# Peptides against a protein of PDB entry 4N78, part 42

Target 1, 186 residues: chain A of PDB entry 4N78
Amino acid sequence: HFQVICRLLGYQGIAVVMEELLKVVKSLLQGTILQYVKTLMEVMPKICRLPRHEYGSPGILEFFHHQLKDIVEYAELKTVCFQNLREVGNAILFCLLIEQSLSLEEVCDLLHAAPFQNILPRVHVKEGERLDAKMKRLESKYAPLHLVPLIERLGTPQQIAIAREGDLLTKERLCCGLSMFEVILT
Target 2, 155 residues: chain B of PDB entry 4N78
Amino acid sequence: MAELQMLLEEEIPGGRRALFDSYTNLERVADYCENNYIQSADKQRALEETKAYTTQSLASVAYLINTLANNVLQMLDIQASQLRRMESSINHISQTVDIHKEKVARREIGILTTNKNTSRTHKIIAPANLERPVRYIRKPIDYTILDDIGHGVKW

## One batch from the design tools (peptide; made by RFdiffusion4, then SolubleMPNN)

Design b1_p11_2_s3 (from b1_p11_2, 7 letters changed)
Fold by OpenDDE base, seed 1:
Structure b1_p11_2_s3 (fold): chain B 186 residues (1-186), chain C 155 residues (1-155), chain A 11 residues (1-11)
Amino acid sequence: as target 1 above (186 residues)
Amino acid sequence: as target 2 above (155 residues)
Amino acid sequence: ADPIFTYKRTR
């Protein structure tokens, strides 16, 4: 599904969606969640000491339940705050999945373009074969497919310009060194 | 452009008119040949004349048709060439626009990106000294150390 | 045409 979304939206659409999601997340974090956190901090016991281990797990649990009773009983925490947190989480996950899907698409594009851009795959050299000979053979095989040189030789100046720009755009992908998700986490 | 205009406005219409006129002329020639044959005392001569006129008339019509056909073909070739040029221009514009749109899109998404911190996979140089597996002596975490810090709820 | 994505890498 995310792959389809990425294909449909393209860079522009993805950017728009991501921006909007970031706005939503920011709004949730700075608004409702922040307010709840502040409220929770206010009702939090100023001094919450660890109970003695002698009370055992049940006693410790009861102790914390008692200390946090007001928080636990805060009905809005369960309904609104957690829902907002869920929304934030979903948004983050959505962004992550979009980025992953986009990266896959970009990688596929790069792989498909590689023969046309004089990018040769790493050749597995079988035992006894010279790497150089294999590389040379591959180069010779794919040489006619090099698009930019071909167009430079046969094309009009306008076509050459377009080809170069296209080549550049093909080579430059987000997956090569850029991350959107890292921006979201900051 | 001048050639195409001449073809469209002068040569092809002219050829069509000439062909039409030839039809009228052929009818006249046919009538003449028929009458000549009937009136002539020398039927053989009249027949030979008719054959000659018929051959000439057919040749003339064939010439007119051929000329007209060639002109039409030439016209079509010129038009086809013009269309190809137009298509090329449109394609160029389209590609330029697409590239531009792509650049815009990339700028927009680029704002939302940061450089991947390629964590230099520090080769975890396995410390040469295989630290002897320190027998994880599960020291029971003596939580009693924390007893002095917390006010235990005196049940 | 400044490479849009490459430019961010060099910074």
Scores: peptide ipSAE 0.072, ipTM 0.763, DockQ to the pose 0.243; fails the geometry check
Fold by OpenDDE base, seed 4:
Structure b1_p11_2_s3 (fold): chain B 186 residues (1-186), chain C 155 residues (1-155), chain A 11 residues (1-11)
Amino acid sequence: as target 1 above (186 residues)
Amino acid sequence: as target 2 above (155 residues)
Amino acid sequence: ADPIFTYKRTR
């Protein structure tokens, strides 16, 4: 589903959706969630030490449940704050999944374009084969497919310019070193 | 362009008219040959004349057809060349526009990106003092309390 | 051609 969304929206569509999601997340974090966090900080126990492991997981849980009883019983926390946190979580997950899907698509594009861009795949050398011979064979095999040099030889100046720009755009992908998800986490 | 126009407006229509006129003339020649054969006392001579007229007429028609066909082929070649040039121009414009749109889109999404940071795994420092294992009785933990937290990601 | 993503990566 996310792959289809990525294909349908493209970079521009994804950007628009991400911007809107970021606005929503920012609004939730700076508004309702912030207010609840401030309120929760006011009602937090002044002294809460980590119980000894001797109490076991149930005892520790019960201890914290008792210490945070007032917080847990805060009705608005469950109805509004947790809902907003879920929305934020969903937005984050959506962004993550979109980025992952986009990255997969970009990787596929890069892999498909590689033979045309003088990018040789990592070759696994089988037993008895020399790496150099295999690389030379691959270079020879894909040499005729090098698009930019081919167009530079045979194409018009306009075609050459387009080919170079296309080549650059093909090589430059977000997955090569950029992350949108990290922006959401800041 | 001038050549194509001449072919379309003058040469091909002219050739078609000439071919049509030739058809009419062939009919007259046929009638003449038939009547000449019937009226002639020398049937062999009349037949030879008919053969001569037929050969001449067929040669003329063949010439007209050949000329017309060549003109049509030339017209088609010129048109094909024009279409190829137009296609090339359209493709160039289309590609330029697409590249521009892509650059704009990439700039828009680019502002939403940052460099990938390798997550520094926090070095978990093992506490120096191993706490003595204390015997505790495990009570069953009811995890149903978590059932209300989170919507399962539907694939 | 301005490297859009490469330029940002280097900054």
Scores: peptide ipSAE 0.071, ipTM 0.765, DockQ to the pose 0.208; fails the geometry check
Fold by OpenDDE base, seed 3:
Structure b1_p11_2_s3 (fold): chain B 186 residues (1-186), chain C 155 residues (1-155), chain A 11 residues (1-11)
Amino acid sequence: as target 1 above (186 residues)
Amino acid sequence: as target 2 above (155 residues)
Amino acid sequence: ADPIFTYKRTR
């Protein structure tokens, strides 16, 4: 589903959606959630020590449950605050998944373009073969596919310019070093 | 452009007219040959004359047709070349626009990005002083309170 | 020749 969304929206559409989601998240965090958190902090037990490990996991859980009983039983927390947190969580997950999907698409594009951009695959050298010789063979094999040099030889100045721009656009991808998800988390 | 205009306005119409006139002339020649053969005492001579006229007429028509055909072909070639140039121009514009749109889109999404960094998880720090053993009375916990918390992502 | 995507400094 996310792959389809990425393909449908493109960079621009994804940007718009992400911006809107960020606004929503910001609004939720700075508004309702913040208010609830402040309220919760006021009612939090002043002293909540780690129970002894001898109580076991169930005992420890019950201990914390008891300490937080009033908070957990707060009706508005369950209905409004948790819902808002769910929305935030969903938004974050959405952003993560869309970025992952986009990255996959970009990687595929890069891989497909590689032979045309003088990007050679990693060469495995078998015993007895010289790396240099094998690399030269590969270079010779793919040399006719180098698009920009080909167009530079055969194309018009306008075509050359377009080819260079296209080459640049093909090489530059978000997946090379950029992340949107980290921006969302900050 | 001048050549195309000449072909369209002068050469091809002229060739068509010439061919039409040739048709009329051929009919006259045929009538002449027929009458000549009928009236001539020397049928062999008349036949040879008819052959000569026929050959000449066919040669003339063939020439006219060939000339006209060549002119039409030339016209079509010029037009095809013009269309190719137009196509090239359109493609260039289209590609330029697409590149521009892509750059704009990338700028828009780019502002939402930062450098990839590996997130470090923090360790939970245990308190230095353990709480003294106190008898804790366990009460049953109702976990149903969590049933309405969180939504799964549809993959 | 300018990269479209510029690496941002980690804040």
Scores: peptide ipSAE 0.060, ipTM 0.761, DockQ to the pose 0.249
Fold by OpenDDE base, seed 5:
Structure b1_p11_2_s3 (fold): chain B 186 residues (1-186), chain C 155 residues (1-155), chain A 11 residues (1-11)
Amino acid sequence: as target 1 above (186 residues)
Amino acid sequence: as target 2 above (155 residues)
Amino acid sequence: ADPIFTYKRTR
């Protein structure tokens, strides 16, 4: 599903969605969640001493439950705050999944373009074959597919310019060194 | 442009008119030949004259048809060439627009990106021994490094 | 052609 979304939206559509999600997340964090956190901080027990170990696990639990009773019973926390946190989480996950899907698409594009861009795959050398000989064979095999040099030889200046730009755009991908998810986390 | 215009506006219409006029003229010639044959005391001479006129008329029509046909073919060739040029131009414009749109899109998404925190790979302590500059073997770009990025979404 | 994505790598 995310792959389809990535294909459908493209870079621009993904950017728009991501920006909107970031706005929503920011709004939730700075608005409702912040307000609830402030409220929670106000109602938080100022002095919470560790109960004596002698009370056992149940007693300790009851103690903390009692100390936090006002917080636990805060109905709006469960309904609104947790829901907002869930929404934030979902948004983050959505962004992550989109980025992953986009990266996959980009990798596929790079792989498909590689033969045309003088990018040779790593060749497994079978026992007895010289790596150099195999590489030369591959180079020779794919040499006619090098698009930019081909167009530079046969194309018009405009075509050459377009080909070079296309080549550059093909090579430049987010997956090569950029992350959106890290921006979301900041 | 000028040649095409001349073909479209002058030569082809002119040729069509000439052909039509030729038809009318042929009818007149036929009538003349018929009357001449009937009225002539020398039927053989009249017949020979008719043959001559017929041959001339046929040759004239053939010439007109051939000229017209050639002009039409030339017109079509010029038009085809123009269409090809237009198509090429449109394609170039389209590609330019697409590239521009892509650049815009990339800028938009690019603002939402940061450099991947490449874990400080341990300073590859350059081995002290300057290994002889191994001839820059174009190391094939190992795309397998990207295999780890996409693991999560089996869609 | 302004490398859109390459510029961020060098930083």
Scores: peptide ipSAE 0.059, ipTM 0.763, DockQ to the pose 0.277; fails the geometry check

Design b1_p11_2_s4 (from b1_p11_2, 7 letters changed)
Fold by OpenDDE base, seed 2:
Structure b1_p11_2_s4 (fold): chain B 186 residues (1-186), chain C 155 residues (1-155), chain A 11 residues (1-11)
Amino acid sequence: as target 1 above (186 residues)
Amino acid sequence: as target 2 above (155 residues)
Amino acid sequence: PDPIFTYKRTR
């Protein structure tokens, strides 16, 4: 699903969605959640002593339940605050999954473009084969596919310019060194 | 453009008209040859004259068809060349627009990005020595250490 | 025109 969304939205669509999600998250965190946290801090027992071990696990649980009774019984916490936290969590997860899906798509694009851009994969060398000979064979095999040099030789000046720009845009991907998710977490 | 216009407006229509006129003329020639053969006392001479007219007529028609065909082919070649140039121009514009849109989109998403903190993942060189799985000895948590902390009943 | 994504790497 996220892969389809990434393909459908593209960079621009993803940017718009991410910006809106950030606004929503910011609004939730600075507004309702902050207010509830402040209220909870006020209601928190100032002194919560460790219960005596003699009460056993059930007694200790009951003790803490009693100490936190005001918090647990705060109906708005369950209905509003937790819902808002879920929304924030969902937004964060959505951003993460979108970025992961986008990264996968970009990697696939890079892999597909590699033969046309003189990017050769490291070839597994079987025992007894010279790496250099294999790499040379690979280079020779893909040399006719190098798009920019081909267009530079056969194309018009306008075509050459477009090819160079296209090549640059193909090479420059977010997955190469940029992260959106890190921005969301800060 | 001037050549194409001349072909479309003058040469090809003119060739079609000439071919039509040739048809009419061929009919007249045929009638003449038939009558001449019937009326002539020298049938051999009349036949030779008919052969000459037939050859001339066929050559004329062949010439007209060939000329017309060449003009049509030339017209089509010019049109094909114009279409190719137009296609190239459209493609160039389309690609330019796409690149521009992509750059705009990338600027927008770029604002939402930061450099990946490549934590120098120290290549955890797996120590060659298979560290013997340190048997996780679950030490029982002695909770009695907490007995002195609080109002616990000293037995 | 500086590559849009490369520009952030050099900072």
Scores: peptide ipSAE 0.055, ipTM 0.766, DockQ to the pose 0.221; fails the geometry check
Fold by OpenDDE base, seed 3:
Structure b1_p11_2_s4 (fold): chain B 186 residues (1-186), chain C 155 residues (1-155), chain A 11 residues (1-11)
Amino acid sequence: as target 1 above (186 residues)
Amino acid sequence: as target 2 above (155 residues)
Amino acid sequence: PDPIFTYKRTR
C-alpha cells in the first residue's frame, strides 16, 4: 500500500503530505499534549523511587500503579491525550513507512539504471582468475549500454543535455544519504 | 518547404491533369486504330500500326503514372520527415518540462531531509542505590484499564 | 551541476 502511495504521489505529493503531517504533529504536541503533560507533571509524585527487585514484576507494577493512580484515573488522559498521542504515533509511522517505501523504489531505480550508467557490480573472483580481467570483460560487455556516452556520440546537443540531466537525476536519490524521518523526529 | 509546396501545388496536380488528358487521348487513339483497321485494305499493316500506337500509348501512360507516383512518394517522405521533426521537438520540450518538474519536486522534498545518522542506542542506566523494600499492599491491578492503550490487537 | 540533493553537512 505504501509503495502504491509513493508511486502515486511522487516526490511532490510526498513532500506535501509530509509537510501537512508535520503541521498536525506540531499542533498536537504544542497544543493538547503539552497541556496535558504540564498538568501531569504537576500531579506527578515528587519522589518516586525504584522498588526493590524482590517485589517481582507484579509488585513493582503495583507500586507504580499506586504512585500513578491519580494520573491513570484521570479520564481525560485516556480519551483525549492518549488519542492525540496515537495520532502522533500514527503520523510518525506513516512517515517512516513512506520513507522506507520510497527508499526501496529509489534503490530499484538505481539498480535498473546501473548498467546504463557504467555502474558495474563487483564480480566474484574464483580462484585463479584475475579480477581485473573479469571486470574488463564485463565492462566490454556493457559498454554499448552506456547511455550518456552513446547519446554524446550520436545525439543532438539538446539530446545530450537532456541525457546528462536525466543521468544526474537518476543517480541522485534520497536513499543515498538523506533521511526525512530524522527530520520528523527532530 | 518550397519543394513540398511545388509538389502539392504544381507537380502532383499537373500530373493528375496529364493523366486525365491521356485518358481522353487514349480513347481517341483507340477509335482511330479501330477505324483505320476497318477501312484499311492492308489489315496487316493496320495491325502493325495499331501495335505501334498501343506501345507508344502504354509507354506514355506508364511514364506519367511513374512520374506522378514518384512525386507523391516524395511528398509523403517530406511530410513524414516534417512530422518526425515535429515529434522530436515536442519530445524535447516534454522531457525538458519533466526534468524541470522533477527538480522542483526534489527541492521541495529535499527541504524535509537531513543526513542519515547512525542512531546511538541509549543504554538504560539502572540507579545505583537500591531503595529499601517498602511493604507494598498488593491490590489486584485491573489490567483492563490498559486495553485501550497501544496497538489494540483485539485477539 | 549543483547536486539536487545537497548533502546538508550537519555542522
Scores: peptide ipSAE 0.042, ipTM 0.770, DockQ to the pose 0.243
Fold by OpenDDE base, seed 4:
Structure b1_p11_2_s4 (fold): chain B 186 residues (1-186), chain C 155 residues (1-155), chain A 11 residues (1-11)
Amino acid sequence: as target 1 above (186 residues)
Amino acid sequence: as target 2 above (155 residues)
Amino acid sequence: PDPIFTYKRTR
């Protein structure tokens, strides 16, 4: 589903959706969640020492449950704050999944374009084959497919310009070093 | 353009008219040859004359058809060349527009991106002190409080 | 042709 969404929206559509999601997340974080966090900080026990390890995991959990009983029983926390946190979580997950799907599409595009751009795959050398010979063979095999040099030789100035621009756009992808997800976390 | 126009407006229609006129003329020649053969005392001479007229008529028609066919082929070649040029021009414009749109889109999404940070693997430092096994009496923990938090994304 | 994504990587 996310792959289809990425294909349908493209870079522009994804950007618009991400911007809107960021606005929603920001609004939730700076609004309702912030207010609840402030309130929770006010009612939080002043002295909460880590229980001795001797109590074990269940005892420690029970201790914290008791200390936070009033907070956990706060009805608005469950209904509003947790819901908003779920919304934020869903938005984050959505962004993550969109980015992952987009990255997969970009990687596929890069892989498909590689033979046309003089990008050779890392070849695993089987036992008995020389790496150099295999690389030379691959270079020879794909040399006729180099699009930009081919168009530079045979194409019109306009075609050459378009080919160069296309080549640049093909090489420059988000997956090569950029992340949208990190922007969401900030 | 002038050549194509001449082919479309003058040469091909003219050739078609000439071919049609040749048809009517062939009918007259055929009638003449038939009557001449019937009325002639020398049937052999009449037959030879008919053969000569037939050969001449067929040659004329063949010439007209060939000329017309060549003109049509020439017309089609010119049109095909024009279409190819138009297609090329349209493709260039389309590609230019697409590249521009893509650049705009990439700038927009680029604003929402940052450099990938390699997550520093936090070395989980194992606490140096081996925790002494303390006899812990497990009280049943009610986990139902967490049931409302974890709606997993249904894949 | 100005690199769109490459420029952000070098900043």
Scores: peptide ipSAE 0.046, ipTM 0.773, DockQ to the pose 0.205; fails the geometry check
Fold by OpenDDE base, seed 1:
Structure b1_p11_2_s4 (fold): chain B 186 residues (1-186), chain C 155 residues (1-155), chain A 11 residues (1-11)
Amino acid sequence: as target 1 above (186 residues)
Amino acid sequence: as target 2 above (155 residues)
Amino acid sequence: PDPIFTYKRTR
């Protein structure tokens, strides 16, 4: 599903969606969640000391329940605050999944374009074969597919310009060194 | 452009008119040949004349048709070439627009990106000293050490 | 044409 979304939205659409999600997340964090956190901090015991171990697990639990009674009884915490946190979480996850999906698409594009851009994978060298010889053979095999040089030789100036720009755009991908998710976490 | 215009406006219409006129002329020639044959005392001569006129008429029509056909073909070739050029131009424009849109999109999404902190995977230099597996002696966490710090709720 | 994405790597 996320792959389809990525394909459908493209860079532009993804950017728009992520920007909006970031706004929503920011709004939730700085608004409702912040207010709840502040309220919780106000009602939280200023001094919550660890109860003596002698009280055992039930006693300790009861102690904390008593100390946090006001917090636990705060009905809005369970409903609104947690829901908002869930929304934030979902938004973050959505962004992560979108980025991952986008990265996969980009990698696929790069892989598909590689033969046309003189990008050759390292081939497995069998015993007795020289890597250089294999690479040379591969280079020779794919040389006719090099798009930009081909167009430079046969194409019009406009076509050459377009080809070069296209080549550049093909090579430059987010997955090569950029992360959106890291921005979201910041 | 001038050639195409000439073909469309002058040569092809002219050829069509000429062909139409030839039809009328052929009818006249046929009538003449028929009458000439009937009226002539020398039927053999009249027949030979008719053959000559028929041959000439067929040749003329063939010429007109061929000329017209060639002009039409030429017209179509020119038009096809123009369409191809137009298509090429449109394609170039389209590609340019697409590239531009892509650049815009990339700029937009790029704002939302930061450099991947390639954590230089510092080669976890395996500490040379194989830390002897310190037998994790599960020392029971004596929680009693914390007993002095906590004010327990006196039930 | 400034590479759109490469520019951020050099900072």
Scores: peptide ipSAE 0.043, ipTM 0.772, DockQ to the pose 0.237; fails the geometry check

